Peptides against a protein of PDB entry 5OOQ. Designs and how they scored, part 41

Target 1, 227 residues: chain A of PDB entry 5OOQ
Amino acid sequence: YREDVRQVVTHPANALSFLQPGRLVEISVNGKDNYGWGAVVDFAKRINKRNPSAVYTDHESYIVNVVVNTMYIDSPVNLLKPFNPTLPEGIRPAEEGEKSICAVIPITLDSIKSIGNLRLYMPKDIRASGQKETVGKSLREVNRRFPDGIPVLDPVKNMKIEDEDFLKLMKKIDVLNTKLSSNPLTNSMRLEELYGKYSRKHDLHEDMKQLKRKISESQAVIQLDDL

## One batch from the design tools (peptide; made by RFdiffusion4, then SolubleMPNN)

Design b1_p12_7_s3 (from b1_p12_7, 5 letters changed)
Fold by OpenDDE base, seed 5:
Structure b1_p12_7_s3 (fold): chain B 227 residues (1-227), chain A 12 residues (1-12)
Amino acid sequence: as target 1 above (227 residues)
Amino acid sequence: EPPLVVFELELE
């Protein structure tokens, strides 16, 4: 059930509007590499320049750049490629007893375990020397302030996911949790239906983003003509 | 320096 909720929450139609710079997200890469809570730098639609015909799943169609403070110190971070979520071998979180460093890693939406109801002030230029470390310090402070865990966005109250099927799923989960029922509510068909609905929202979001870019470009052109 | 944390409570 948690995975079903995660799939809906991390769908582009729902997640992207909450991936503002500084948004805290809990990161798990490939279901094994847990980086803990990181801070969103930015996100972009995944574009494969080498294979423009590449089709990605919804959860893999965007790349989110996140600052983590749990990168293993000897990880080959220099091999990280911007906007390439396929992490080089050796890129991993520090294990117990190992030293960690701050790093910016590109992840897919599928690597987001949860989205926090907390946003950090981010440096203007995260790529500048020392800036990622500043974010790392902030992350440590947040973890200190929230010993019981960083508050997670409520899918309904905060994210305003009002899809009827999702609400039904949530109600069922609540009922099952109350009844201690372990019955999987995983109806793959319902998830597919949900994804179909969210796909339309995703298209609208992309259209809005493109429109905003066009407006910005038009404004920039006007400013250039006035200069 | 304490990190600047903005708690964005989306107002209902």
Scores: peptide ipSAE 0.042, ipTM 0.741, DockQ to the pose 0.441
Fold by OpenDDE base, seed 1:
Structure b1_p12_7_s3 (fold): chain B 227 residues (1-227), chain A 12 residues (1-12)
Amino acid sequence: as target 1 above (227 residues)
Amino acid sequence: EPPLVVFELELE
């Protein structure tokens, strides 16, 4: 059920409007490489120049560039290709006892474990010397300030996901958390329908949410200037 | 608008 929620939350129709520069996201690549919390640089629609007819799943259709501070120091970061989410061999987070460095990595939406209710002020040019390290310091400070974990966006209260099927899913999760009731409702069919709804509405919702995002960003900047 | 908590980067 947690994965089901994650699939809904990280769907482009829901996630993209919350992937502003500096947004904190929890990153897990290929289900094994946990980078912890990183900061969003930007995102773009995935385009295959070699195969323009390539069709990606919704969760693989966008590339999100994120700053992480947990990259293994000896990872071949020089082999990273911008906007290529297929990471070279050896790109991995540092394990216990290993040293880490800051890096910008391209990930898919499917690699987002959680979206945080925090946003960092991002440098204007993250690729300039020392800028990713500055973000890395901020990430460490955030982790220090939130020892119990970085607050996650509430899908309903914060993200305003009001789909009836999703709300039913959330209610079921709440019930299951309260009652060890054994019947895994095969939410798979409802999830496919839910994903289908998001996919069909994606273009319209993306346009609307992009507009809302721009408005929200403008308001956030105004609020910052008023502070 | 969704609540946004903004954290300023401390220049060390």
Scores: peptide ipSAE 0.034, ipTM 0.696, DockQ to the pose 0.123; fails the geometry check
Fold by OpenDDE base, seed 3:
Structure b1_p12_7_s3 (fold): chain B 227 residues (1-227), chain A 12 residues (1-12)
Amino acid sequence: as target 1 above (227 residues)
Amino acid sequence: EPPLVVFELELE
């Protein structure tokens, strides 16, 4: 059920509205490489210049650039290609006892484990010398201030996902967590039907443009200490 | 509307 929730939350129709610059996201690449919490730089629709007719799944149709502070120091970061989510061999998070560095990596929506309810103030030019490290320090500070974990966006209260089938799923999960014997809703959430509803309701390309405008016009800055 | 709140971290 947690994976079902993740699939809905990370669907473009829901996730893109919350992938503003500085948004904290928990990153797991290919289900094995856990980078922990990183900060969103930007995102773009995935375009294959070699094969313009390439069709990607919804969760692979966008590339999100994120700053991580857990990259293994000897990873070949120079081989990273912008807008290529297929990471070179050797790109991995540092293990225990290994040194880490800050890096910007391109990921798909499918590599987002969680979306945080925090947004960092990002430097204007993340590619400039020392800027990634500044974000890295901020990430460390956030982790220090939230030892029990960074607050995750509530899909219903914060993300306003109001689909009836999704609400039923959330209710089921809540019941299970409270150990109330509710009959397992035998019906696997018809994720395909849910995705179909999202795809029909939103022109993702147009929505992306609208989101960029809203981000530029209505940014509020709050100190972390006021939380 | 997605919350457009940016948190400034005071780095010591």
Scores: peptide ipSAE 0.040, ipTM 0.720, DockQ to the pose 0.126
Fold by OpenDDE base, seed 4:
Structure b1_p12_7_s3 (fold): chain B 227 residues (1-227), chain A 12 residues (1-12)
Amino acid sequence: as target 1 above (227 residues)
Amino acid sequence: EPPLVVFELELE
């Protein structure tokens, strides 16, 4: 269902109006390369100059240029072609322990995992020397300010997606999430704490019962001796 | 109007 939501959100009819310069988007290229949150530079309709008759899917019909600050430093960024979403081999995000650099990469709408409810102020000329790094610093600052994650646009409240089928989907997801949250397994951790307290009370109660029995037995023996 | 939370990061 999450993928279904993503497909609707990233559809041109819905996404393009939210891809203003500076818009934060979470980027996953080909479902493999996670660049994290980047900032939109611009977008354009995908035109194949070599094959003008090329038909693209809706999600591949636009190219979004985004600034990322997670590009692997040794990636062949010079081989990046403007408005070509087919990234050269070796273009990838930095892994743990690797150094990263800022880069502008062209992506399709299909490579957008999430659209953030935040926009950065973008330099006028992002291709000028040092400007990408400025955006990169801004991205780091945003991540610092939002340690729990960058807020995502609400498809209904923010994006105003009013398609009936989509609304039904969202309601279904909400119901499922509610059921999942009420799952005994999640309650089990809370139950363990509750049971821990209950177990201690039960143990104390049993100890008290045993003590009362011993006292009663000892009193009975004393009465027999007085007899 | 799309909700715009614009963070003006004054990069000192």
Scores: peptide ipSAE 0.035, ipTM 0.702, DockQ to the pose 0.136

Design b1_p12_7_s4 (from b1_p12_7, 8 letters changed)
Fold by OpenDDE base, seed 1:
Structure b1_p12_7_s4 (fold): chain B 227 residues (1-227), chain A 12 residues (1-12)
Amino acid sequence: as target 1 above (227 residues)
Amino acid sequence: EPPLKIFELKEE
């Protein structure tokens, strides 16, 4: 059920409006490389210049650039290609006892484990010397302030996902949280239909969400100025 | 839209 929720939450129709610069996201690449919480730099529609006819899944159709502070120090970060989510071999999080560095990683929406209800004030030029490290320090501070975990966006209350089938899913999860954590969503919950709705409405929702993103960014700026 | 909780980056 958690994966089902993640699929809905990280769908472009829902996620993109919450991927403003500085948004905290929890990152897991290929289901094995956990980078922890990172900060969004930006995102873009995935374009394959070599194969313009390439069709990506909804969750792979966008590239999100994120700053992480858990990159293994000896990873070949110089081989990272901007907006190429196919990471070179050796790009991985630092393990226990290993040193880590800050890096900007291009990821797909599939690599987002959760979206945090927190946003960092990002440097204007993240590629400038020392700026990634500044974000890295901020990430450490956030983790310090939230030892029990960074608050995650509520899909209903915060993200305003109001689809009936999704609400049913959420209710079922609430009921089952005490008993079964690993049960997949059954056909009775119309998961395929739910996903299909988002997929079919993606283009329209994308436009709407882009507008909402701009509004939210403006509000964030205002809040910072008022402080 | 729910209010964003924003952390300012502290310049060292």
Scores: peptide ipSAE 0.044, ipTM 0.697, DockQ to the pose 0.124
Fold by OpenDDE base, seed 3:
Structure b1_p12_7_s4 (fold): chain B 227 residues (1-227), chain A 12 residues (1-12)
Amino acid sequence: as target 1 above (227 residues)
Amino acid sequence: EPPLKIFELKEE
């Protein structure tokens, strides 16, 4: 059921409004490479210039650029291409005992494990020398201040996902948590229905710039200067 | 809705 929740949370209709610059997200690429918490730079709709008629799944239809501070130092980061989520061979997080560096990586929504309830103040030009490292320092400080983990957005209270089927799913999870039951059956049919509802309710073709502006203006911001 | 919390690193 945790995966079911993740699928709903990371669906474009729900996730994009929370992927503002500086938003913290927990990253797992291809379900294997865990980069930990990173900071969103920006996102864009995935476009295949070679095949304009290419159809992507909802979770693969957007590319999110994220700063991570856990990139293996000897990774071929120079081969990274903006908005190309197919990462070159050798791009991986540092293992224990290895040195890490800061990097911007393009990921799909499917690579987001969790969306944090925190945002970092982002440099205007993240590609400028030293700017990624500044974000990296901020990420370290956040991790230091939240030793029990960075707070995750509540799908209902924070993200305002009010779909009846989703609420039923959440209730089932709560019941299972109380019973310590470990067998989440993926209800793929219900998820498909949910995706269909979200896709119909949200015109994802709207000007992303307008969406980003509306998102920024509609949210109350508390600035914390102590970091 | 809970307010969005933004952390700014103080430039030393």
Scores: peptide ipSAE 0.049, ipTM 0.690, DockQ to the pose 0.125
Fold by OpenDDE base, seed 5:
Structure b1_p12_7_s4 (fold): chain B 227 residues (1-227), chain A 12 residues (1-12)
Amino acid sequence: as target 1 above (227 residues)
Amino acid sequence: EPPLKIFELKEE
């Protein structure tokens, strides 16, 4: 069920409007490499110049550039290509006892574990010297301030996902969490139906982009002076 | 160090 929710949340029709610069996202690449919370730089539709006819799944159809502060120091970050989510060999998060550095990595939506309800102020030019490190410091500070975890966007309250099937899914999860023995609905079938609906919404995403941004822009700005 | 500005979505 958690994965089902993640699939819906990270679908382009839902996620893209919340991937503003500075948005915190929890990153797990290929379900193995956990980078922790990073900050969104930008995103773009995935275009394969070598194969323009390439068809990507919805969750692989966009590239999100994110700043992480957990990159293994000896990772070949120089081999990173800004719009290639296929990471070079050796690109990995630092393990315990290893030193980490800040890096901008391109990821797919499928590599987003969760979307945070926080945004960092982002430098205008993240590629400039020292800017990634600044974001890295901010990430560390955020983690320090939220020892119990960074708040995650509520799919319904914050993201305004009002799809009936999704709401039913959420209700089922809530019931299960409360140990009410409601039979898990065939989540798989509903997920496919949801994807179909979201695919149609995605086609209209550009037209609705402004509206969704306005909804997401009702943000409280908290200035943390002790930084 | 510059102050960190954190933006939170307001719960409507």
Scores: peptide ipSAE 0.058, ipTM 0.722, DockQ to the pose 0.538
Fold by OpenDDE base, seed 4:
Structure b1_p12_7_s4 (fold): chain B 227 residues (1-227), chain A 12 residues (1-12)
Amino acid sequence: as target 1 above (227 residues)
Amino acid sequence: EPPLKIFELKEE
C-alpha cells in the first residue's frame, strides 16, 4: 500500500507542484541506489531530441535535478548529463566506509521515495564551486535535527490530493496501521486504476501551473529555525 | 493547513 501511495504522490499531477527549488526528496534510483534525502534544484519535461516520438510513462516523463550529499567520491560525476536520468555506470551512493561527495543528479519521478515537508534555501548557481557542498552541509544539519526522519508531506493535508479512490486507499492504510479489523476496505482499486485517473483527467502542464499558484498563495512559510 | 517549512543553515 505504501507503494500505491508513492505512485500517486509521485505522479506529475501531484508531485511537480511540490518540487520547488530546495524541496527535500528522498531518492532511490532504480529501486536500488539509495541516496537518502536530497534537495531539488529544478525539473523539466523529459524531451528526447533524438526520438521526439518517444513516449514515457507519467513517472518517467519529467526529470528532476537533485543535490545529494551521498554520492560515492569516485563516481564518474563528470559524465553526468543534465536531464538524462540514465546514469552512467559507476554513479552510485557511497557505501559504508566510503567517502561521499555532493553531486547534482537527474532523476525521474519514479526515483522519489518521499517528498519532504521541508525546503532549503538554494543558491542561485548550484553548479558554482562550493555551492553543492553548502547544500550538502544543510542536508546534514537537517538530518541532525530530525533524527527520527525528515517529515514527509501529507498527501491529503499538504498535497491536497482529494481523489476519492486515493482517500479510500489512505483510509485502508490507516485501518491497517491501527489494527482495526472492523471495516477492511476490501475493494481497493488496483494501483493502475488509481493513478491512471490522473493521466486521464489532467492536463499536466496546465494543472502544474495552477497548482503552483494555489500553493504559493495558500501556504504560509515558516522557517524551521523559528519553529 | 500546515505551513511550508523552510530551512536555512545559519552557519554556511
Scores: peptide ipSAE 0.050, ipTM 0.679, DockQ to the pose 0.152

Design b1_p12_8_s1 (from b1_p12_8, 5 letters changed)
Fold by OpenDDE base, seed 3:
Structure b1_p12_8_s1 (fold): chain B 227 residues (1-227), chain A 12 residues (1-12)
Amino acid sequence: as target 1 above (227 residues)
Amino acid sequence: MVLGEAAKFKIL
């Protein structure tokens, strides 16, 4: 259930409007590499130049560049490719007792564990010398100010996810958090079906938005040629 | 609320 909420929250239709520069996100890469809270730099639709026909899942279809302050110091950060979420070998967070550095890493939406209700003021050029370290200091100050954890966006109150299937999911989670004192096994299969219906509805909505944007851009170009 | 000038972050 928490994973099913995460799948809906991190879906492009919901997440992208909250991935503004400086948005805090909690990062877990490949289910094992926990970078903690990072700050969004930017995002882009994933494009495979070698295989333009490559189809990605919704959660793998966008790349988010994030500043982290937990990168292991001896990680081969020079091998990081902008907009390539396939991280080089040896790119990992620092363990306890290891030194960390600030880095910009490209992640997928699937690597977002939580979206914070906080936004940093970002430097104009994050790639300039010392700018990542400035963001790293800001991340440390945020963690110091929120010892009980960084506030997470409420999917309903903050993200305005009003989808009936999602609201039914949330109600079931609330009922199950009240009932999970009793039985764990039966409810996973119905969530996959609800998520599959949700994803398909949102894919159609994003396709319609992209089509409307292309039509509007085409009309704007036609109006510029007629002047 | 924007908390503090040094680590400029906004709670949204």
Scores: peptide ipSAE 0.056, ipTM 0.733, DockQ to the pose 0.063
Fold by OpenDDE base, seed 5:
Structure b1_p12_8_s1 (fold): chain B 227 residues (1-227), chain A 12 residues (1-12)
Amino acid sequence: as target 1 above (227 residues)
Amino acid sequence: MVLGEAAKFKIL
């Protein structure tokens, strides 16, 4: 269920409008590397220059560059490539007792655990000397101010996710959080179905938006040719 | 909730 919500929340349809520069996101790479809360720098559609025909899942189709302040100090951060989510070996969060540094890491939408209801004022050039560390200080200050956790965006109230299947999922989660004495297995299959329906609806909606844009562009061109 | 002007972050 939490994973089900996460999949819907982190879907490009919903997430991208909330991935403005400075948006706080909670980061887990490959389900293992927990970087905690980071700040969005930017995002872009994933483009494989070597294989332009590469098809990515919706959650892997965008790369988000995020500032983290939890990178292990001896991580080979110089090998990090913007918009390449394939992290070099040794790129990991600092463990207990290890020193951490600020880094910009490229992540997929699937590496977002949660989207915060907070946005940092980001420096204009994050690549400039000391700018990552400035963001890192801001992240520490946020964590200090929110000891009980950073407020997460409400999927319905804040993100305006009005999908009926999602609302039914949320109601089920609410009922099941009230009833969570019984079996997690039923949720994974329903997520795949909901996600498959949501992806198809979104693809259709983006196709409809693209078609509406193309129709508007073609109508604008027709109006220009009739002058 | 506007966290004070000195904080380089905004609650949205």
Scores: peptide ipSAE 0.072, ipTM 0.732, DockQ to the pose 0.063
Fold by OpenDDE base, seed 1:
Structure b1_p12_8_s1 (fold): chain B 227 residues (1-227), chain A 12 residues (1-12)
Amino acid sequence: as target 1 above (227 residues)
Amino acid sequence: MVLGEAAKFKIL
């Protein structure tokens, strides 16, 4: 359900009108590299100069240039190619205890996890010396002011997504969230511990079922060889 | 909400 919402929100028909310079976006590249909140520089339609007939999915059909402040300091940022979303090897966010720098990275719409209800004032030339670091300071200040998280655009109220199937999806999510919040277990600090124990118990029960099946299959083979 | 002239960001 959250992924289904993300697919609709990040679709070009909905997202592009909200990707103005300075728009905050939460960035996850290839489902692995979480850069956190970055600021949009610009976007363009993806053009393959080597294969002009290349067909991209809707979510891969545009390139968004974003400033991030979480790039690992020793990342080969000099190898970044403008408008090429295929990032060089070693381009990654800083891990815990690592130093980070500001960088401009080209991403696809599919690398947008969420769109923020905030815009930064962007410098005129982001590629000029010190300008990306100025944006990086502004991103740190935003995160400091929103300790509970940066406000996300409401798909219905802010983005005006009026698709009937999308509205039905949102209603289903609201019902599930209400059921989750009304569950006495959700309000318990034990939910994560109970869910961890439940997941482990379920995994152990599946493993026991598979083991019993293998034992039964092995016993059936032994009975076939003893006949 | 116009965050004042000193704020490098705007809520849209």
Scores: peptide ipSAE 0.069, ipTM 0.721, DockQ to the pose 0.071
Fold by OpenDDE base, seed 4:
Structure b1_p12_8_s1 (fold): chain B 227 residues (1-227), chain A 12 residues (1-12)
Amino acid sequence: as target 1 above (227 residues)
Amino acid sequence: MVLGEAAKFKIL
Protein backbone atom coordinates (compact mmCIF):
# COMPACT_ATOMS: atom_id res chain seq x y z
CA TYR B 1 0.00 0.00 0.00
CA ARG B 2 2.62 2.67 0.92
CA GLU B 3 4.74 1.51 -2.01
CA ASP B 4 1.71 1.68 -4.33
CA VAL B 5 1.15 5.29 -3.21
CA ARG B 6 4.85 6.04 -3.78
CA GLN B 7 4.69 4.59 -7.31
CA VAL B 8 1.73 6.84 -8.19
CA VAL B 9 3.19 9.97 -6.54
CA THR B 10 6.62 9.50 -8.17
CA HIS B 11 5.20 8.75 -11.64
CA PRO B 12 6.31 11.44 -14.18
CA ALA B 13 2.69 12.46 -14.83
CA ASN B 14 2.34 13.48 -11.15
CA ALA B 15 5.85 14.23 -9.83
CA LEU B 16 7.46 16.43 -12.53
CA SER B 17 5.20 19.45 -11.92
CA PHE B 18 6.42 19.46 -8.28
CA LEU B 19 10.16 19.04 -9.02
CA GLN B 20 10.87 22.78 -9.22
CA PRO B 21 14.32 24.04 -8.15
CA GLY B 22 14.55 23.91 -4.35
CA ARG B 23 11.71 21.38 -3.84
CA LEU B 24 12.53 19.09 -0.95
CA VAL B 25 12.53 15.36 -1.68
CA GLU B 26 13.33 12.41 0.56
CA ILE B 27 15.93 10.25 -1.17
CA SER B 28 16.51 6.52 -0.95
CA VAL B 29 18.80 5.09 -3.64
CA ASN B 30 18.16 1.44 -4.56
CA GLY B 31 16.00 1.12 -1.42
CA LYS B 32 19.22 0.98 0.69
CA ASP B 33 21.09 4.28 0.69
CA ASN B 34 19.01 6.81 2.61
CA TYR B 35 20.31 10.34 2.00
CA GLY B 36 17.36 11.89 3.86
CA TRP B 37 15.89 15.16 2.60
CA GLY B 38 17.60 16.82 -0.35
CA ALA B 39 16.78 19.80 -2.57
CA VAL B 40 15.96 19.53 -6.29
CA VAL B 41 18.35 21.39 -8.59
CA ASP B 42 16.71 20.43 -11.88
CA PHE B 43 15.51 17.44 -13.88
CA ALA B 44 15.83 16.21 -17.45
CA LYS B 45 14.55 13.38 -19.59
CA ARG B 46 17.01 10.49 -19.50
CA ILE B 47 18.99 10.22 -22.73
CA ASN B 48 21.28 7.30 -23.44
CA LYS B 49 23.82 8.62 -25.97
CA ARG B 50 25.34 5.13 -26.36
CA ASN B 51 21.99 3.42 -26.88
CA PRO B 52 19.37 5.89 -28.17
CA SER B 53 16.89 2.99 -28.45
CA ALA B 54 17.13 2.24 -24.71
CA VAL B 55 13.65 1.95 -23.20
CA TYR B 56 13.35 3.06 -19.59
CA THR B 57 10.47 2.51 -17.21
CA ASP B 58 8.45 5.64 -16.42
CA HIS B 59 10.22 5.97 -13.04
CA GLU B 60 13.66 5.63 -14.68
CA SER B 61 12.90 7.88 -17.69
CA TYR B 62 13.95 11.13 -15.92
CA ILE B 63 17.07 12.17 -14.05
CA VAL B 64 16.64 14.49 -11.06
CA ASN B 65 19.70 16.35 -9.80
CA VAL B 66 19.47 16.82 -6.02
CA VAL B 67 21.65 18.48 -3.40
CA VAL B 68 22.19 16.27 -0.37
CA ASN B 69 24.07 17.20 2.82
CA THR B 70 24.54 13.59 3.98
CA MET B 71 27.17 12.32 1.50
CA TYR B 72 30.00 10.43 3.19
CA ILE B 73 33.10 12.66 3.17
CA ASP B 74 35.36 9.98 1.62
CA SER B 75 32.85 9.08 -1.10
CA PRO B 76 34.40 9.29 -4.60
CA VAL B 77 32.19 12.26 -5.61
CA ASN B 78 34.62 13.12 -8.43
CA LEU B 79 33.49 9.92 -10.20
CA LEU B 80 29.88 11.16 -10.34
CA LYS B 81 28.78 11.58 -13.94
CA PRO B 82 26.19 14.26 -14.67
CA PHE B 83 22.85 12.74 -15.68
CA ASN B 84 24.06 9.20 -14.87
CA PRO B 85 21.94 7.71 -12.03
CA THR B 86 24.25 4.67 -11.82
CA LEU B 87 26.30 5.84 -8.86
CA PRO B 88 29.94 4.72 -8.57
CA GLU B 89 30.93 2.22 -5.89
CA GLY B 90 31.58 3.96 -2.56
CA ILE B 91 28.98 6.70 -3.18
CA ARG B 92 26.93 6.42 0.02
CA PRO B 93 25.40 8.46 2.83
CA ALA B 94 27.45 9.01 5.97
CA GLU B 95 26.71 6.61 8.81
CA GLU B 96 26.40 7.62 12.47
CA GLY B 97 29.67 9.19 13.65
CA GLU B 98 30.94 9.73 10.07
CA LYS B 99 31.49 13.17 8.56
CA SER B 100 29.25 14.27 5.71
CA ILE B 101 29.60 16.72 2.83
CA CYS B 102 27.24 18.41 0.41
CA ALA B 103 26.99 16.82 -3.04
CA VAL B 104 24.82 16.98 -6.13
CA ILE B 105 23.70 13.48 -7.10
CA PRO B 106 21.70 12.37 -10.14
CA ILE B 107 18.78 10.14 -9.13
CA THR B 108 15.76 8.56 -10.83
CA LEU B 109 12.16 9.19 -9.79
CA ASP B 110 12.23 5.69 -8.29
CA SER B 111 14.78 6.96 -5.72
CA ILE B 112 12.25 9.52 -4.39
CA LYS B 113 10.64 8.25 -1.20
CA SER B 114 8.50 11.35 -0.68
CA ILE B 115 8.00 14.89 -2.02
CA GLY B 116 8.02 17.65 0.59
CA ASN B 117 5.59 20.54 0.86
CA LEU B 118 8.61 22.87 1.14
CA ARG B 119 10.77 24.66 -1.42
CA LEU B 120 14.17 26.26 -0.75
CA TYR B 121 15.46 29.34 -2.52
CA MET B 122 18.23 27.89 -4.66
CA PRO B 123 21.37 29.73 -5.75
CA LYS B 124 21.55 30.49 -9.49
CA ASP B 125 24.73 28.42 -9.90
CA ILE B 126 24.77 25.44 -7.56
CA ARG B 127 28.13 24.31 -9.01
CA ALA B 128 29.89 27.51 -7.95
CA SER B 129 32.18 27.25 -4.92
CA GLY B 130 30.34 27.29 -1.59
CA GLN B 131 26.82 27.15 -3.10
CA LYS B 132 26.17 23.48 -2.23
CA GLU B 133 27.23 24.22 1.35
CA THR B 134 24.73 27.12 1.46
CA VAL B 135 21.95 24.72 0.44
CA GLY B 136 23.31 22.24 3.02
CA LYS B 137 22.92 24.89 5.75
CA SER B 138 19.36 25.52 4.57
CA LEU B 139 18.59 21.78 4.74
CA ARG B 140 19.94 21.64 8.33
CA GLU B 141 17.78 24.63 9.27
CA VAL B 142 14.68 22.97 7.77
CA ASN B 143 15.36 19.77 9.73
CA ARG B 144 15.84 21.88 12.90
CA ARG B 145 12.47 23.60 12.35
CA PHE B 146 10.62 20.34 11.64
CA PRO B 147 11.86 17.92 14.34
CA ASP B 148 8.75 15.72 13.81
CA GLY B 149 9.57 15.50 10.09
CA ILE B 150 9.27 17.65 6.98
CA PRO B 151 5.65 18.01 5.78
CA VAL B 152 4.92 15.77 2.78
CA LEU B 153 2.74 16.87 -0.13
CA ASP B 154 -0.78 15.51 0.15
CA PRO B 155 -1.32 13.46 -3.06
CA VAL B 156 -4.98 14.49 -3.29
CA LYS B 157 -5.14 17.98 -1.75
CA ASN B 158 -1.78 19.31 -2.99
CA MET B 159 -0.88 17.16 -6.02
CA LYS B 160 -4.50 16.94 -7.28
CA ILE B 161 -4.28 13.23 -8.06
CA GLU B 162 -7.94 12.51 -8.81
CA ASP B 163 -7.64 8.99 -10.25
CA GLU B 164 -10.51 6.86 -8.93
CA ASP B 165 -8.39 3.79 -8.23
CA PHE B 166 -5.84 5.93 -6.40
CA LEU B 167 -8.61 7.52 -4.29
CA LYS B 168 -9.87 4.00 -3.44
CA LEU B 169 -6.31 3.05 -2.42
CA MET B 170 -6.03 6.13 -0.18
CA LYS B 171 -9.39 5.30 1.46
CA LYS B 172 -8.22 1.73 2.15
CA ILE B 173 -5.02 3.06 3.75
CA ASP B 174 -7.02 5.49 5.89
CA VAL B 175 -9.30 2.67 7.11
CA LEU B 176 -6.26 0.53 7.94
CA ASN B 177 -4.55 3.40 9.78
CA THR B 178 -7.75 4.01 11.77
CA LYS B 179 -7.90 0.31 12.70
CA LEU B 180 -4.21 0.36 13.66
CA SER B 181 -4.56 3.52 15.79
CA SER B 182 -7.63 2.07 17.52
CA ASN B 183 -5.70 -1.09 18.43
CA PRO B 184 -4.87 -1.10 22.18
CA LEU B 185 -1.38 -2.40 21.31
CA THR B 186 -0.43 0.85 19.45
CA ASN B 187 -1.01 2.92 22.60
CA SER B 188 0.86 0.45 24.81
CA MET B 189 4.13 1.50 26.45
CA ARG B 190 5.01 -2.15 25.81
CA LEU B 191 4.59 -1.80 22.02
CA GLU B 192 8.35 -1.57 21.49
CA GLU B 193 8.95 -4.63 23.70
CA LEU B 194 6.13 -6.57 22.01
CA TYR B 195 7.39 -5.58 18.56
CA GLY B 196 10.91 -6.66 19.54
CA LYS B 197 9.51 -10.05 20.65
CA TYR B 198 7.43 -10.31 17.46
CA SER B 199 10.43 -9.45 15.25
CA ARG B 200 12.59 -12.07 17.00
CA LYS B 201 9.80 -14.64 16.58
CA HIS B 202 9.54 -13.80 12.88
CA ASP B 203 13.32 -14.04 12.42
CA LEU B 204 13.31 -17.44 14.16
CA HIS B 205 10.52 -18.57 11.84
CA GLU B 206 12.53 -17.55 8.76
CA ASP B 207 15.63 -19.28 10.21
CA MET B 208 13.58 -22.46 10.75
CA LYS B 209 12.28 -22.23 7.18
CA GLN B 210 15.83 -21.85 5.82
CA LEU B 211 17.03 -24.74 7.99
CA LYS B 212 14.19 -26.98 6.75
CA ARG B 213 15.12 -26.07 3.16
CA LYS B 214 18.79 -26.97 3.78
CA ILE B 215 17.76 -30.28 5.39
CA SER B 216 15.54 -31.09 2.39
CA GLU B 217 18.35 -30.19 -0.04
CA SER B 218 20.78 -32.39 1.92
CA GLN B 219 18.31 -35.30 1.94
CA ALA B 220 17.84 -34.92 -1.83
CA VAL B 221 21.64 -35.17 -2.31
CA ILE B 222 21.82 -38.29 -0.08
CA GLN B 223 19.04 -39.94 -2.13
CA LEU B 224 21.02 -39.25 -5.33
CA ASP B 225 24.15 -40.94 -3.91
CA ASP B 226 22.11 -44.04 -2.90
CA LEU B 227 20.89 -44.49 -6.52
CA MET A 1 5.78 31.06 6.10
CA VAL A 2 8.86 32.98 4.93
CA LEU A 3 11.75 31.93 7.13
CA GLY A 4 14.72 34.06 8.24
CA GLU A 5 17.88 35.27 6.44
CA ALA A 6 20.17 32.21 6.30
CA ALA A 7 17.67 29.65 4.97
CA LYS A 8 15.00 31.19 2.78
CA PHE A 9 12.45 28.48 2.27
CA LYS A 10 8.78 28.80 1.51
CA ILE A 11 6.02 26.43 2.42
CA LEU A 12 4.19 26.07 -0.88
Scores: peptide ipSAE 0.057, ipTM 0.726, DockQ to the pose 0.066; fails the geometry check

